# Peptides against a protein of PDB entry 8HF1, part 175

Target 1, 320 residues: chain A of PDB entry 8HF1
Amino acid sequence: NVMLYATKPTEVMVSFPHQEQVLTVTRLISAEIEKFYVSLDLMNIGVQPIRRSKSLQCLRDPSKKSFVKQLFNDFLYQMKEYGIYAASIAIISLIVEFDIKRRQAETLSVKLMHRTALTLCEKIRHLLVQKLQDMTYDDDDDNVNTEEVIMNFSTPKVQRFLMSLKVSFADKDPKDICCLVFVERRYTCKCIYGLLLNYIQSTPELRNVLTPQFMVGRNNISPDFESVLERKWQKSAIQQFRDGNANLMICSSVLEEGIDVQACNHVFILDPVKTFNMYVQSKGRARTTEAKFVLFTADKEREKTIQQIYQYRKAHNDIA

## One batch from the design tools (peptide; made by RFdiffusion4, then SolubleMPNN)

Design b2_p21_6_s3 (from b2_p21_6, 12 letters changed)
Fold by OpenDDE base, seed 2:
Structure b2_p21_6_s3 (fold): chain B 320 residues (1-320), chain A 21 residues (1-21)
Amino acid sequence: as target 1 above (320 residues)
Amino acid sequence: LPPIEEVPFQDEIDKLLAEYE
C-alpha cells in the first residue's frame, strides 16, 4: 500500500463568479446550430450497409446523425464552459473531423451531410474570429492570440485558472514543475491545450517556464475512432512528460487504470469533480512534498462542492 | 480582475461542520 505514506497534498478551492456572458455571437451560433439540426433531421442519408466489422454502436445510428449532433453539442458545451476564445480553437477540431468524415463517406448523401456540417463550422469559425478581432483596435495586429484577448474572451473559470497558473509558476525553474490539469471531456483537452499554448506564448513570465502537453484517456474511446496518429501522439505526449520535456499535462478525467504518470507537485481540477474515482485518482497524483491540489468552483456551487469533497474524504479514509 | 483567493478545503469543511453542530 504505497499510497498510505504519500504526504497529503494541500487541498485548496478557488471560486469564480457564475457569469453566463450571453454574447450576441453565442446566441447567433446556437441558433445556427439549432437550424442545422432541423435540416439534419430532414436529410435522407439512407440506410448505410452494415459492415460486419463495425462495432455494435454503428448499428444504432446507421446515418451517423447522432455523431454529428454530439460534436456540435460538445462544441456548445465548450463555448459555454470555457468561452469564445476556447470555442475558436474547439471549432477547428470539428472542421478537421467533418473533413475526414466527408472524404471517407461511402455515399453522396453522407458526403453532403458532412459538407453541410463543415460549411456551418466555417461560418461559426468566422463569427468567432471576427468577434475576437473586434477588440483589436489596430487593423494591423491580426493577432487574436494576445493575453488580453484570451482573458477577455474566456469564462471566469478559465480566467481564474490562467491567473492561478501565472501566480503559481511565474519565473520558476521548469524542472521544479510537474503539473496535471484535469478536464471532464476528451475534446476539452485539445481546446485547453491550444488555449494554454497561446497564453504561455503571450505571457513572458511563463514562455520559458511551462511546456504543455495533453493526454486523452482510452477507456471511453471505441478503438474504431482512435486514429493510429492519435495513439502515436498520445504515446509521444506521455513520454515527453515522463522525460521532463513537458511539465504540464492536460488529462481527461478518465485516466486509464495503469497509466503511471510521475508524482506531480500541482494538480488542477478545471471541471467539477463528478465521481469519487476522479477525486481519488486525481488527488493520488499529487504525491510530492508540498504538493498542491486545486479545485475550481462557481460561487453558487461552493457549498455543494465543499460538502461533496467532505464526503469523498470520508469515504477515502474509510477504505484506507 | 480581483486577486485569486485560495481557500484551504479543510477550513471550509470545518466552518460547514460548525454550522451543523
Scores: peptide ipSAE 0.346, ipTM 0.839, DockQ to the pose 0.122
Fold by OpenDDE base, seed 3:
Structure b2_p21_6_s3 (fold): chain B 320 residues (1-320), chain A 21 residues (1-21)
Amino acid sequence: as target 1 above (320 residues)
Amino acid sequence: LPPIEEVPFQDEIDKLLAEYE
């Protein structure tokens, strides 16, 4: 088995303080979403006609409300785990999704539901952008994407991640870099990608050094809704990473889906490793000489994280 | 921001593995 002869990566842990950034704006946004959920539960969107196609049975009325709540819950998670700057990027993805669904709505009631969700997203976007501008003396939109604004409005986890990238890759040859960044959730890939584009552009030492891409796993819940465009984009992103046109790939648990990526010299685990498969597969990509495997953990969770990695190593040794 | 400390934990894991064998 080729895995038995691979050089073991150097495994390191970066700790960060557990700070709940309780900003007034985050409390206001959370309260507006909770008010919206109460209003959404009162909306009569009507029994969707049972179209006899198995694929259309997933378009039942409860599933449409549930999907709207899922997107806002994922947004609240992004805001909590990655900060206000990441949330300002994440909200744009919700705006795009609700506008598409508003246009595709078969009934007036469903169209109005998605319009109300879209109006809330625009209000949230305004509140986030206004808060980012409070640190900039100039009203110019270009001033919100500075290294300082990104760092100040990011969580301690994201701050440590960005600093780790800067220390690891400042002034290096882009050809010597093959980096993977693992995140837990599908929507986090796109959010962290947008954050990294702005951070790299604002950081001179990383300009022309890092070229990021992202890869979203196949949605097992709705393979029929995976647009031909999304599949083409995923293939293009993987090919750019294989060809060396991109040297940093952000992915979720995509390796579990059998995506073949090259051997990498850096692997960053931004979120907690929740499964044995995620640990083995992500670590198994750090195969070059002097490969580095970096874990991020809250200080309070360090001991629990070490114990979890111990259990995974033990289980891996028992299978080998 | 304080400097990033990348702490190796291999020795802590190797100790736990040796206590189990």
Scores: peptide ipSAE 0.264, ipTM 0.807, DockQ to the pose 0.115
Fold by OpenDDE base, seed 5:
Structure b2_p21_6_s3 (fold): chain B 320 residues (1-320), chain A 21 residues (1-21)
Amino acid sequence: as target 1 above (320 residues)
Amino acid sequence: LPPIEEVPFQDEIDKLLAEYE
């Protein structure tokens, strides 16, 4: 009985200072979103006819106001957790989604709601880009995608993550890299993917080393057309990662849905591990020889994080 | 930026295990 002792990954923690970046621009953006919520609550969108589509969300908010608020709340979270540079990428995703929803709107009131949301997103985009340009001498949007601008307008967490990637993968053979990056939220996958594309392109030591992809979980709640494109994209991204055409995969809790990915030599946990299942599934992917499992934590939450990992390890050992 | 320290925490986990046994 050769018990294949699966090589336990080396578990390490990278600490970062908890800095609330209280920038004037972030306060202004938050205040504009709050004003928009007051306006949104006053909008009479009417009772939408219950489309017999089986999606449970149509029953909870027939006005679709909660979905609009959710997207802006996710944006505010990304701006706070990842910084202004990440927010400049995240706002583009909102623009795309509100433009789709505006075109799909069955009523003039819903169309106007999504148009107003889109106008706010364009204002937010302008405020973010203008702030990124404060460090550049040229008004060219391409000049804001430098390693320096990305680092200066990222939170300490993202700065430590990017530095950890650079130290871990600078000038390595791309064939020797199989990396997973776990994030909590679906929209964070796209945001961090866009950030990494720009960072890798601006960092000579990584340009021919890292090829990122992302995975987005099925939004079971929004019906037919978006779900088909997302499914095709997800299948393509997984296949590229299996074929070695991508060597870094950004994912949320999607791996809980039974998506089989290969054994990885690096697993980064960018956000706090909130569930036992996330811990077991993410750690279970770091199963090559010399695999690393890297946790990112705020200094003030280090002890609490260690205690939580202890509880997860104990629970895992009791089931094994 | 200060150098990144990847700190192993196994010893702290082992200490917690010993305190709860």
Scores: peptide ipSAE 0.287, ipTM 0.818, DockQ to the pose 0.116
Fold by OpenDDE base, seed 4:
Structure b2_p21_6_s3 (fold): chain B 320 residues (1-320), chain A 21 residues (1-21)
Amino acid sequence: as target 1 above (320 residues)
Amino acid sequence: LPPIEEVPFQDEIDKLLAEYE
């Protein structure tokens, strides 16, 4: 019984200023979504047939309206927490989802609802892309995916996350990197993945160094709603990370489900640590020698965050 | 409990961020 002395990772806290600047474009987008919610509430989509699937979990089949509102609320959250560049990627995921739901619509009323949501998403996409282009000095370079544009249109949290990656991994050997990035929400994984692909491609020091992947935790929602594609993607993403073909994994859940992921040398917590379990399990992935566990905090919340982490450390030491 | 180490590279992050201001 070699008690693997789990080398305690070095815990690091990155501070960022609170961004109070609300861009005019974000206010316009929020107002358009609010107008759409009023219209959506007036839509008669009929009584949805309660598919009597035997599991009580199917009672949570959110009204087709509730699902639409959830996607836009998640988008608004991402725009606020990660910035308008991340929002320009997030909106594409909404477009794809609403197009699928439009094609799968059993009624004309439901088809029209998803069509109206798509029209709003295209308007939002145009507003975001136009704002990203307004900073490109060269009218001719439609390339909004530069390091400068990504940095200028990201929140202070995301800026410091990207710089932390640059400082940590510039010109390193890809084989020496095993990085986890934890986020709170499922849709944030794909959004931050898209942002990182563009950032890594625009940053020479990270080109061929970082190969990102994302994994969405299994929704405790019935396995019947997990698309065959999502399950295939999860298996492929995990396998690529195990094989070293990906060296940075973005996760929305603590890898609770016994997913044997290799010991990581870097763990980034991009969103606030809300639970003791999240703290213990995410920190427990940083197991290599000299592993780093990196937290991000707003300056205004620094003291509160420090106190919370000390409480979690104490509780962890009392159980261990 | 070891202090939460301030990022020894906070200054380096801040320096890199100043290139975009």
Scores: peptide ipSAE 0.293, ipTM 0.853, DockQ to the pose 0.795

Design b2_p21_6_s4 (from b2_p21_6, 13 letters changed)
Fold by OpenDDE base, seed 2:
Structure b2_p21_6_s4 (fold): chain B 320 residues (1-320), chain A 21 residues (1-21)
Amino acid sequence: as target 1 above (320 residues)
Amino acid sequence: LPEIKEVEFKDEIDELLKKYE
């Protein structure tokens, strides 16, 4: 029962300027996705045979198109919230998912739909990578994973998050670090994980200090859609974090249901705290005497965020 | 209620980004 521990972590608010990334490449990508949605709505994927197998509700045709749109909408959100560098990692997850769905397609029309989505993702990936390379004179793929490129092509929120990690953990003993990073969306966990791997490798002060992992809460995906490999990987990642082989864990907000994670000394909330339950559960993981609970806010939302945190503190004290 | 500690990394980020201009 996480609520029973009156954790008194130091609460820290990191402010960041609200900057909309007005890049020509982001506008082009958004316009290509919108054109694709028009074409997708016109695609006749046929009436899919309702396979009577009780367990696999053959998602009706609208659900297959809806799923394709959901993935691209999640990508657009990640590009907006985390930046172009994060988007270059996020698009790879879409490529993998559409390739799997293309191979699993029961009809030629569904196969073609997923192939068209995949071709768009490959085009988007090329546009993103080309834009990252425009700052690097060398054509080598390794040159896009520098601290420079990561910082320049990240949103102000992500820049402050990375700087907060650098300031908090530079040249520290890895054993003294137990860090949680909370994000709202499942796909953001993988994206921020990939970003952190590259950032840590490019940052000498962190390279031997931080070992990141990620986990996704069970409840957002029916166990039928989680590959056996993904479930094995999640169990392994949690075990590595428990064993101290990983000292930074990226978690989706769906951890509300009962992932028993050890007491941590740092908790970062990368996305806005939307619920009292998320506040209490995430803060309840910061259980060490010198624990820090760090949240990020846009300057324009600073006052509203402060008021919301005071309301959550009051409500927590009334229950405790 | 303990005050929320506010932190800004504006100068550090601006200095970091200027190294790459």
Scores: peptide ipSAE 0.337, ipTM 0.843, DockQ to the pose 0.506
Fold by OpenDDE base, seed 4:
Structure b2_p21_6_s4 (fold): chain B 320 residues (1-320), chain A 21 residues (1-21)
Amino acid sequence: as target 1 above (320 residues)
Amino acid sequence: LPEIKEVEFKDEIDELLKKYE
C-alpha cells in the first residue's frame, strides 16, 4: 500500500508548439522501414518454438517478427516525439538488440532476419548522423554532441524540457536535487538518458550538478524473462538514486510496481498523463517541501490536459 | 482546486530558445 499521503506539490505546465519536423530524412527513414516490413512479411522464418514458461500462462513468445516490428515502431515513435538527435541514440539500442538476437538465432532464417534488420539500422544511423553533421559549420568537428546540435535536432517538447532542466538546476548543489522524469515507454528511458548525458556534458551549468540514471520497467510479460543483467542493473540504478549518487532518475511505469524511491523535489512528466494511476503515482513522488510537478503539453492540447488534470485531482481528493 | 501554474520561467525558456532559431 503506497499510502497516498496528500502531497501538495506545485503543479506547473509547460506548453510547446506542435511542430512536426518535416525533415526529408525522417520521411526517408519511415519509407525504408515500411519497405522492410513488406520484405519481413515475405520472409519464411519457420514455426517459432513455444517457450513453455513454467507458469501456465503460455504467453506466446511474440513472434520473432512481431518483436522486430515492435522495436522499429518504438524507434519511429521516438523519432517523431523526441526528434532526430534522440533517434540517433535510439537506433543504437536497436543495433545492440538485433546483434544479440542475431547471435542467439537458432536457425539460419532467423539469423538472416536479424541481420537484415541490423543492416537497416546501420543505414538509418548513418542517415541520422549525416543530418546532425550538416548543421556543424566545421566539417572537422565530429562533435555532434554540442548543446546547439542537441537543441536544433530536438522536438519543441524536448527543447523545453532541456531548458526547464537548465533553468531549474543551473549552478545548484547536486545534493539538493532529487528529480524524476517520467516517460511512457521503456525504450524512451534509455534514449532520453543518452540525450541527457550528452546535454549535461555539453552544458557547463549542469555538468557537475546533474547525474542522471534510468530505470526500465519490468517486462509486464514475465519477471522470469528479465535477464539477470537487467535485474542487477535496475537494482543498481535504484540504489545509486537512493544513495544520492544519482539525482535525476528517468523512469516509465516502473513506479506503479511498488518500487520504493525516495521523496523527490522535482517530477517531470515528459509524455502525456494517460491514466489516473500514472497521475497519482508520479505526483505522489513529489513529496518534499517546495516540490514541483511539471507537465509538458502541446498548445493544441492545453485545455484538454488542464481538464484531465482537474478530473484526476478531484478523483484523488475523493479517495484520500 | 489549486490552479495549474504556468511556468514562471516560460519567458526565460522562450528567450533561451530564440538563440537556436
Scores: peptide ipSAE 0.303, ipTM 0.849, DockQ to the pose 0.752
Fold by OpenDDE base, seed 3:
Structure b2_p21_6_s4 (fold): chain B 320 residues (1-320), chain A 21 residues (1-21)
Amino acid sequence: as target 1 above (320 residues)
Amino acid sequence: LPEIKEVEFKDEIDELLKKYE
């Protein structure tokens, strides 16, 4: 029961300017997705054969279109919140998902729907990669993964997060590091993991210091489609973090599932803390005497964030 | 206002970010 250990980590708040990166490419991508939604609404996918899941939940036809829209809305959110570099990684996850669904399609109409979504993702990927290459003089794909490109095409939040990692961990012994990074969304875990791999590889002071892993919570949408591979990956990632083979773990709502992660010396909350439970559970992982609990907030939301943290601290002290 | 130590990383982070401005 994480509530029993009243560890008092040092709480740190990092503010960032609310600048929307108004890039022409982000407007083009948003407009292409909106055009695709209009076309998707006009698509007749017919009445699909009811896959009886073990739970008797009929996957209704509207759910297939709704799921496609959800993935693109999650992508648009990630592009806005984390920047176009993170979006170039996030789009690959959509490509993989739509290719799987295209191959698993039981009807020609559903196969065509997922093929059209896949073609849009490939176009979006090309637009993003081309924009990342505009800053590199050399046509080599490896040149888009530099510290400079990552920083210039990341949001002010992500820039300050990456600099906080550099300041916290530059040239330290990897054995002395146990770091958690919390994000709100499942898809953000994979995106930030890919970004961190490239950033660490491009940053000499971190290359032999940080070894990241990620853990994704159970998919509430389709427990039956949680691939045996995803469950194996989660077990392997947890074991690597327990064995000290990984020293930075990116998590979503995984703490709600009762996954026993070791006591950490650093906890970063990359996204806004929306619930008291998330605050208590994430803070309760910062268990060392010198543990840091770091929050990120937009300047415009600073006062509201401080008031919310004060309410959570008060409520936590009233239970202790 | 609860003492939220804003300062420990802010100055160091802002100094490191000047190279990207």
Scores: peptide ipSAE 0.242, ipTM 0.791, DockQ to the pose 0.683
Fold by OpenDDE base, seed 5:
Structure b2_p21_6_s4 (fold): chain B 320 residues (1-320), chain A 21 residues (1-21)
Amino acid sequence: as target 1 above (320 residues)
Amino acid sequence: LPEIKEVEFKDEIDELLKKYE
């Protein structure tokens, strides 16, 4: 009986101040999205033919308006939770999706709806980039990807996450690093990936140390829009992480899909742990002797987070 | 139950964040 001493990872909690970003630009963007929702509700897009796609969601929104609102609501969440810099990356994903939807539109009315959404995204992108450039003397888009700009236009949560990466991994051997970063939403996964690429490139002590990848869960909303490209990309990203060509993997609900990821020495939970299953599965990936399990919490939610973690620990010990 | 180590990186993070305050 090799008692596999399940080396329990060291659990670390990083607190951050709850700051509402009181930026004029975020208020302007939110107001433009709300005006767009009023206009969207007034749009007559006709009765869309229910494609006999077995997806339960096509039955709930025959108008495709709820999907458009969902993407903008997700963007507003990214801007609020991660900051303006992250929002400048997140908006590009919306531009790509609305351009695809515009090209795939079966009716002129639906095409116009997606075109209007796309025009709003382009306006939002311009407002975000202009605000990032306010810190730079040069109008060059490349100058907005500095460590200083990333840090100043990130939320206190993202700032502490980036500093935790810097402290944890500065000047380490890339081979000694196997890091997971868990986020709640699929769009956050891609957004934080783009942010990390720029941050690592602008941070000399991380540039040759961290190689990030990301994995998103299956699009339960529209499996028909899981491009063959996204599925190929996911398989490639997993393989790169298995082969050690990537040493930091950003994950959403990937654990529910039965994706077997190797044992890691660092696990970061960037968003609140909402379920016992997420806690057990994410913590269960930190399996090395020196493994760290790092949680981020707002100061106002600190006590509640601690209580929830103790409940999860107790429940885990009662099952094990 | 093993304690949650609060703020293993606090001093280092707070020192780094002072550059951006």
Scores: peptide ipSAE 0.153, ipTM 0.784, DockQ to the pose 0.745

